# Designs tried in a protein design run: peptides against a protein of PDB entry 3ESW. Part 176

Target 1, 322 residues: chain A of PDB entry 3ESW
Amino acid sequence: NNIDFDSIAKMLLIKYKDFILSKFKKAAPVENIRFQNLVHTNQFAQGVLGQSQHLCTVYDNPSWHSIVLETLDLDLIYKNVDKEFAKDGHAEGENIYTDYLVKELLRYFKQDFFKWCNKPDCNHCGQNTSENMTPLGSQGPNGEESKFNCGTVEIYKCNRCGNITRFPRYNDPIKLLETRKGRCGEWCNLFTLILKSFGLDVRYVWNREDHVWCEYFSNFLNRWVHVDSCEQSFDQPYIYSINWNKKMSYCIAFGKDGVVDVSKRYILQNELPRDQIKEEDLKFLCQFITKRLRYSLNDDEIYQLACRDEQEQIELIRGKTQ

## One batch from the design tools (peptide; made by RFdiffusion4, then SolubleMPNN)

Design b2_p22_8_s4 (from b2_p22_8, 11 letters changed)
Fold by OpenDDE base, seed 1:
Formats: C-alpha cells, structure tokens, sequence
Structure b2_p22_8_s4 (fold): chain B 322 residues (1-322), chain A 22 residues (1-22)
C-alpha cells in the first residue's frame, strides 16, 4: 500500500494547527487569577497593562487614517518612493516597495513635516527665539489644552520680553498634525499613526529608559524592522546600545495583535538590572495580553500570527536581528 | 500547503536544536 505521504502530511498539519490554536483559547481560571494577582501586586505589570489598553488599539481608527492621508503630501512621498525604487531595479515588487515607502516616510517626517522641540519659541517674540526661553516647570492643562489629551504643560519664560509661553505635551496625534512639533513621545505617537494610515503592521516600542520608537513588519524582510522617526532610522536596532552606548533594561512592543518583550533586539550591551518583574511573569503577562487581543480573530488569523510570533522568538534568541 | 509544511518543519528543527543546546 503506497503510503499516501500527502495525506499524512495534511493530517499532521491539521493536528499541529489544532495544537497551536489550543494555546490561544480563553484563559483558564488559574491564568486569570495569576494575571489579576500580577497586575495588582506588580507596578511594572500594571504599567504594561495600562499602556497596552491604549497603544494596542488607539491607532486603529479609520477616521484618523483619513485625516492623516489628507494632511500629508502624498504626491511628494510617492514620487520619491518611485524614484528610489526605480534606481535599484528590484524585481521583488510590492513587498520591497513598502520598505522604500517607510524609508521615505521617515525622511519626509523628519525633514519636511515635523520639528524637534527642546524649548518652544516665545509666543511674543516669534520664530527662532527658543534660546531665550527659561523653563519654569510643568503644570496641568487648561480647559482648551485638555481637549487634546494633554497631561502636562511645560511652562517657559522669555528672557527677552518676560512673557510666559506654554508648551502642552499633547497625546492626541491629530492635534500633533496641527502643532507639528515635539520630543520623542510626540514624534513616535504621530509617526506610528502615519505608518498605520498606510495600512502597515506597526508596533509602538516603549523603552523604560525614556525613549520610544516603532517597529514595522516588513513583508520583504519577513520580520519586524526597527523604525525610529527621531533618528530617521530604518533597521538599525543597534543604535541605542552601540552608537549611543545607552543603558537599558526593558523594551516592550505594543501592537494591535500583541504585546512582546523585544529587549533582546535592542539591548546588546550595557544591560541594566531587570528587577521590575520576574522574567517568567513578564513573559506570562505579554502572552496573556496578546491572547486577549486575539480573541476576536478567526482560527486562520490566529495560526498565522502564532507562526509569526514563533519566528520572531527564534530571531530574538539567535540574536540575528541584522 | 507544501510551503506551510516546510515552514513547520523548519520551526520544529529550530526548536529541537535549541533544546539540544540547553
């Protein structure tokens, strides 16, 4: 009897899929208890949960995507993408084109669209007056500023005219399309929305040591790619640890489909103590939140994402992020 | 389906290799 190897292979595949899918079932009561205990007893865990409740879903807003696309100079962007794509003569088609798009968006955002703001210009003296500004501290938002998800307002006094200038730290990315200025938080927030508006698979990466950036899932490279709007950086995860010699403890990626500890991608040297949570508990937490985010997905979607997750974990273990 | 099986096989081999190194 000719062993129908194809039939056996199909059966094995089905069983494997079922096994993978079984891991994404609703949490058992014991897991729920563990989760609740963890977030109530561990401040870092509570912080990760709180961030996930916002960052994993906030950018999936079609109305915001429309506003972004209406605001950007799409003609310029695509002209530049087409130009760079044509130079390399790539046969890879649409997949590699998306990498060129992300690279152009990085250029456009930093060079043409958004501005770094260490200190604001004086409202009275006008442009290029930030050198005259002295920080007085921070306060809560006023009634107008509070409309745009503002938690903090930095206050500055002009050394020239003595007037007060307010620098509200807006968290509403639509307001940032108007203000077009900020620090790493505002940059990453708006840039994450921009990438999402092009239909890209994007994660927001939070670093405990006061930096934030993005990851983009490249279909061409078939992996998550480091993207830093502040640095106009594409696929350079080493810049923090190596170039900056930055000390870091945690990097957590937040996306619509999951929360992932990506510390191994970025912390290549000068690792700070990871003492905020047990490693097993952090792993559990990220997996638990990820499962919750996927509860509405069908079996095929869950399976595909699980396969992607597995490949990422292998990558992170091997240190082959480059 | 063949590609999917190849991917599964690759992942399994990688897991086995990891377990052998531990």
Amino acid sequence: as target 1 above (322 residues)
Amino acid sequence: RKKELEEIAKRLLEKIKKLEEE
Scores: peptide ipSAE 0.000, ipTM 0.366, DockQ to the pose 0.123
Fold by OpenDDE base, seed 4:
Structure b2_p22_8_s4 (fold): chain B 322 residues (1-322), chain A 22 residues (1-22)
Amino acid sequence: as target 1 above (322 residues)
Amino acid sequence: RKKELEEIAKRLLEKIKKLEEE
């Protein structure tokens, strides 16, 4: 019996595609009920949902992308990318160029563009005066600050001149292009937008233990790559658990195409209790939100993303960075 | 080519099996 292996392979591929696509069909009534019950009864689930409603879509703004690209020194960035790319002997057109771009954007952002702000400089005394600043507390935004999605303003008094300096915690990334300062939240917020502005696949990673970073999908490496703008870090997911010895419980990635529990990528030791939600419920929640985010995609797009998801899940289970 | 197709078929079957177990 001449087994037509080509026919069998095609049949298996079709069945596999159909099976994958079937998982992304409109949620069954039972799944909707489960979802509603979960988000109404579990605070962590509600938090993940709330974050997804913002983080999964906010950075997909073409107007913002234009403003970013107009604000950045693109000539410098591409000059440096081209220099490093050529130095390593790569030919033009290789997918690896985007990795060099992300690395340069990390460098540019940290070294040339954005500033870490533990305390603001005194508005009166000028630059490098943060050492003279005493925190007085936090308050709500004023009328001007409220225009830029500011939830909290930190208030500081200068020990030298006695003047008050306000440090508004802006959530508007366009305002951050102007202010060019912040902490991990502002850094990650603006840097996520920057990466998106170059047409890259980017996720915002939220860690329950008060840190945030990005992931970039490298077409060269064919996987999600850890990217931390604060640390100028590329593909170093271990820095938190190992280098910082940070204790963590949850890392959730938010992107336009899905919500993914990426805890296994980053929590390598010193795992805190994962007691905020049942593991099965978290898996369900992330899958449910991911399905919703993909409802407008065609079958080919859904299939490609599902293949990517499967590869990521295999990576996360095996603990091997491919 | 037969070996490649057999390997693809095996991989697909393994993937399907894993997905059915999830």
Scores: peptide ipSAE 0.006, ipTM 0.363, DockQ to the pose 0.625
Fold by OpenDDE base, seed 3:
Structure b2_p22_8_s4 (fold): chain B 322 residues (1-322), chain A 22 residues (1-22)
Amino acid sequence: as target 1 above (322 residues)
Amino acid sequence: RKKELEEIAKRLLEKIKKLEEE
């Protein structure tokens, strides 16, 4: 009896597809109740939901993508990408080209485009005067600053001239294309938009311990890749736990197609207590939000994304980025 | 290749089982 292994494999794949698709059907009433109770009773869950409502969709703006592409030196970027791609002897059209693009965007952004701003320069004394700036605290935005989704303005006094300099913490990434300065929040916000503007699949990663970065889905590597614009880092998820010896509790990735707890990718040592939510409830929450984000997708799209999710979960369990 | 496919299938089934228990 020649077991037609191909037929069995096809049948198993069909059954598996149907099973996966069944999980992404509209949430049952019981799941909705659980979700509502969770977000109303758990502050961390409410925070994750709130972030998902913004971060999962805000960067999918074609108008913003156009503005970004018009602002960047695309000629320089692609010249450098082509140079590095050709140097490695790869053929045109290979998926690896996108990895070279992301690496160049990291270089370009840090070296040529954006600046770190621990303290602003004095508006009166000019460039390279940040050393003379004393923080006075923070206040709300003025009428002009409020136009650019500014929640907080840091106030500094110049020790040399005594004048006040304002450092508005803009959340509008289009305004950041103009200001071209900030800390990890501004860096990650604008860089996430930049990557999205090239049509890339990107997630915003929030760490509870006051850092943020990106993940890019590499078609060449067939996985999510750590990307930190502040560090010009590509595929170095260990830098926080190992190199910085940073203590962390939660890393949550927010993308258009899902919300994922990626803590296992980045928290390799010095794990802080995960006491903000039950692990089961966090898993449920992320899955529930992900399911909602996929409600409008067709069966094939849902299946492909689910396969990707499963592969990521395998990766996270195996620790195989080593 | 058969052993590799069997191992992949086994791992997939174990994962499915874990996902069903959740």
Scores: peptide ipSAE 0.005, ipTM 0.347, DockQ to the pose 0.431
Fold by OpenDDE base, seed 5:
Structure b2_p22_8_s4 (fold): chain B 322 residues (1-322), chain A 22 residues (1-22)
Amino acid sequence: as target 1 above (322 residues)
Amino acid sequence: RKKELEEIAKRLLEKIKKLEEE
């Protein structure tokens, strides 16, 4: 009996597609109740939800993308990308070009565009005066600062001239295109927008232990790739656990199409207790938010994303077993 | 590639089995 392997394969694909699509159907009443109870009773879950409401959608702004592209030196960027692409001689197709683009954007952003600011320079004494600055604390934004989604302003006194310098922590990435300075939050915020402005698939990764970075979906590598603008780092997920010897508990990735616990990619050693939420509840939460983010997508889009999700889950499992 | 395909196939089979049990 010639087993019609093609017919079996087609049937399996149909059943699998239907199964995947079934996961993204309207949530059952019991799932809604579980979700509501979880976010109302668990502070960590509430935090993840709150972050998802902002980070999953804020960067999908065409007007912001235009402003970014108008602000960056695109001629320099593409010149450098073309140069590096030509140097490596890769016949490996158009998909690898995007990896070179992201690498150049990392270089350009850190070296040419944005500045790290632990302490601001004194507004009166000028450049390179941050060493003379003493922190006095933080306060709310003034009327001007509040226009740019500023929640906190750090206050510094100059030891030399005695003047007060304000360092507003702006969350408006368009304002950051002007100020061009900040810490990991400002860096990751603006860099996420920059990557999005090139039409890339990008996630914002939040680490509970006070760091943030990006992930970019490489079509060449066919996976999510670690991207840290502060470190000019591409595909080095180990830098935190190994190089920094950082202790971490949670890394959560926020993208337009989903929320994913990516802790397994980055927490390679010195894992802190994951006691903020039950693992099953965190998995449920991320899946539930992801389902909501995909509610307007068609069946083919849902299926494609679900296939990508499964591949990522396989990758994350294998990474712990090596 | 073979191990990845085997794992994908295994997961697919497990999922299909779960679907047949629902």
Scores: peptide ipSAE 0.000, ipTM 0.347, DockQ to the pose 0.215

## One batch from the design tools (peptide; made by RFdiffusion4, then SolubleMPNN)

Design b2_p23_1_s1 (from b2_p23_1, 10 letters changed)
Fold by OpenDDE base, seed 2:
Structure b2_p23_1_s1 (fold): chain B 322 residues (1-322), chain A 23 residues (1-23)
Amino acid sequence: as target 1 above (322 residues)
Amino acid sequence: ENKEKLEKIAKELKEKIEKLEKE
């Protein structure tokens, strides 16, 4: 009996697809109960949910994408991308070109566009006066600052002129296109929007130990790639654990299509206790949120994303991130 | 070569399905 291996393979692929799709169907009542209990009883779970409600959707704004593209020097960016692409002589232009684009966006953002702000310059004394600034603490936003999703305002006094300078911590990325300054939060927020504005698949990575960065999905590398705008870093997930010797417990990636624990990509040494939630509950939480984010997708989209998720999980288990 | 490749794919898929059914 000539086993029709093609027919068996097709049948297995169909069954596999159906199985994968079954995981993304409407949650069972028991899963909803488990989810509700988890987010009401576990503060970390509630935090992850709250972040997902914002970070998974906020950057999918076509009006914001237009404003970003109108604000950036696209001629300079593409000129530099074309120049770097031409040097390496790669024949497979379309997929690798995006990696060059992201690298140029990292360069452009750090070198030409955005500024790191440890302390603001004095509004009265002008540029390069941050050394004269003494922190007085933080307060709530005023009426003007509140228009731009400002949660807190850092207050500084100039040691030279005695005037007060406000450093509002804006969460509106469109306001950040104007202010062009901030710390890791502002950098990552605006840079995530910038990458999204070029039509890229992007995730916002939150680290519990007060850092944030991006990942983008490289079609050339066929994986999620670490991207840190603050560091002008591309594909260097080791920089935190190894170069900074940073101690970390959790890294959670937030994207339009899912929430993923990416801790294994970044926590290579000096792991802090993962005591905020049970590992099984975190896995469940991320899967449950991911399932909700995919409810409107068709079967083919769900299947493609599930295949991507499986490849990422294999990568994270094998530790073969170069 | 195609038969061995298909057998390998079928085996890998079967193992994946069986793992996923146990989870």
Scores: peptide ipSAE 0.014, ipTM 0.450, DockQ to the pose 0.724
Fold by OpenDDE base, seed 5:
Structure b2_p23_1_s1 (fold): chain B 322 residues (1-322), chain A 23 residues (1-23)
Amino acid sequence: as target 1 above (322 residues)
Amino acid sequence: ENKEKLEKIAKELKEKIEKLEKE
């Protein structure tokens, strides 16, 4: 009896698809209760939920994408991408072009567009006066600053002229296109929007230990790729744990299609205690939020994303065994 | 030997799939 292997393979794929899709059906009442209890009783879970409500959707704004594309020097960007792409030839296919684009955007953003601001320059004394600035503390935004989703304003006094300079910590990425300065928060916020404006799959990665970066889904590499705009870093997830010797407990990625604990990608050594939530509860939380984010997607989209999720989980498991 | 093993696995998988289709 010649076993029709093709028929068996087709049946397996159908059943596998159905099984995967079943996980994304409407949450059972028990899951909803578990979720509600978790976010009400665990502050870390509440924080992850709160971040997901903003970070997973805020960057999917077509109006913002248009403003970004109108603001960037696209001619320079594409000229540089084309130049680098031409060096490696067409041998690796069209998908590699996007990796070159992201690398150029990292270069352009750090070198040509945005500025690191540990302390602001004095508004009166002008450029390169940040060394003369003494922090006085932080306060709430004024009426003008409040228009740009500003939660905190850092206040500085100039030691030279005695004037006060305000450094608003804007969360509006469109305002950041104007100000073109900030710390890791402003860098990652605007850079996430920039990558999204090119139609890329991007996640915002929050680290509990006061750093933030991006991940980009490379179609060429067929995986999520570490992207840090502050460091002009592409595919260097080890830089925090190894190069910086940073101690970390949690790294959570927030994207339009899901929330994922990516700690295993970045926490390679010096792991801090993961005591903020039970591991099973964190896993449940991320899956539950992801399920909600995908609720409007069709079965094929859900299936494709689930396959991507599985591949990522395999990658994250293997990385610990190396 | 490898063919027979594969045939056995394929048969077992088919039977499992058919059971899962009836549930």
Scores: peptide ipSAE 0.007, ipTM 0.370, DockQ to the pose 0.187
Fold by OpenDDE base, seed 3:
Structure b2_p23_1_s1 (fold): chain B 322 residues (1-322), chain A 23 residues (1-23)
Amino acid sequence: as target 1 above (322 residues)
Amino acid sequence: ENKEKLEKIAKELKEKIEKLEKE
């Protein structure tokens, strides 16, 4: 009796799919109670939830995508992508084109589009006057600044002319298309929107130790890829722990389809104590939020995302990034 | 060849399930 191994394999895959789908059903009452208690009693959990409510959905705005695409020099971008793709990309297949696009967007954003602002230039003295600026502190936004989701305004005095210059910390990424300057927060915020505007799968990565970056899901590499707009970095998750010798405790990725603890990708050495939440509770929290984000998806979408999640978890455990 | 293919699939599924159970 020739065992139909293909039939058995198909049957096992069906059973596995059903098993996976069963895990993404609506949360049981006990899970809801656990979740509510966790976010009520643990400040870190509350912070993760609060960030997820914003970061997981804010970039899925078609009107913003249109504004971004109208603002960028698409002709220059695609010309450069096509040029690099024509050299080496054809041998690797069509999926590599998106990696070239992300690399060019990193170049374009850092070199041509956006500026780092450690201190603002003096509004009176003009360009290249930031060295003359002394911080006076921070204050709330004025009536105009408040229109653009501004939480804080840094205040600087010019040592040369004595005038005050305001540096609003805008959270509205559309305003950042106009201002075209900021620190890691503004860079990551706008760059996340830029990547989303090209229809890419993107996550916003929050690090507790005051840095933020992106991850892009490469169809070519079939994994999440580290992307830092500030560093013009593609697939270099080690730069923080190794190159910067940065100490870190938590890295949390926020995307439309889930919230994931990605600390293992980036914290390679100099790990700080993870004392803000129990590991089991953080894992539960991320999974619970992820399930909620997927409640409207069909069975095939849920299964595909679950398979992606499993591969990522395999990667994170094996330490085989590159 | 088919047995090896099934064993590979079963191993991959088992590894996935064990990960999901630890989750």
Scores: peptide ipSAE 0.015, ipTM 0.485, DockQ to the pose 0.437
Fold by OpenDDE base, seed 4:
Structure b2_p23_1_s1 (fold): chain B 322 residues (1-322), chain A 23 residues (1-23)
Amino acid sequence: as target 1 above (322 residues)
Amino acid sequence: ENKEKLEKIAKELKEKIEKLEKE
């Protein structure tokens, strides 16, 4: 009996697809109860949920994408991308072009567009006066600052002229296109929007130990790629644990299609205690939120994303960035 | 070649299913 291997493979693929799709069906009542109990009893879980409600969807704004694309020097960006792409002898239309685009966006953003702001320049004395600025503390936003999703304003006094300079910590990424300055939060916020504006699959990575960065899905590498706008870093997930010797406990990625614990990608040494939530509860939480985010997707989209998730989980377990 | 590819896919899928059933 010639085993119709094609038929068996097709049947296995169908069964596998059905099995995967079954995992993304509407949550059972028991899962809803578990979820509700978890977010009500665990502060870390509540924080992850709260972040997911914002970070997973906020960047999927077509109006913002248009404003970004109108604000960036696209001619310069694409000129540089084309130059580096051609230099490496790649043909047009290769998926690798997007990797060159992201690398140029990292360069452009850090070198030409955005500034790191430890202290603001004095509004009166002008550029390169931050050295003269003394922090006076933080306060709530004024009426103008409040228009741009500002939670906190850092107040500085100029030692030279005595004037007060306000440094609003804006969370509105469109305002950041104007201000073009900030710390890791502002950098990552605006850069996430920039990457999204080019139609890329992007995740916002939150680290519990006060850092944030991006991941984008490279179609060329067929995986999530670490992207840090502050560091102009591409595919260097080790920089925090190894180069900075940073101690970390949790790294959570937030994207339109899911929430993923990516701690294993970034926490290579100096792991802090993961005591904020049980590992099984965190896994459950991320899966539950991910299911909810995918609820409107069709079976093929769900299946494709589930295949990506599986590949990522294999990568994270094996510790081998292919 | 197709048989070997299919056997490989079937094996990989079986291993994946078995892993997923144990989770």
Scores: peptide ipSAE 0.015, ipTM 0.475, DockQ to the pose 0.557

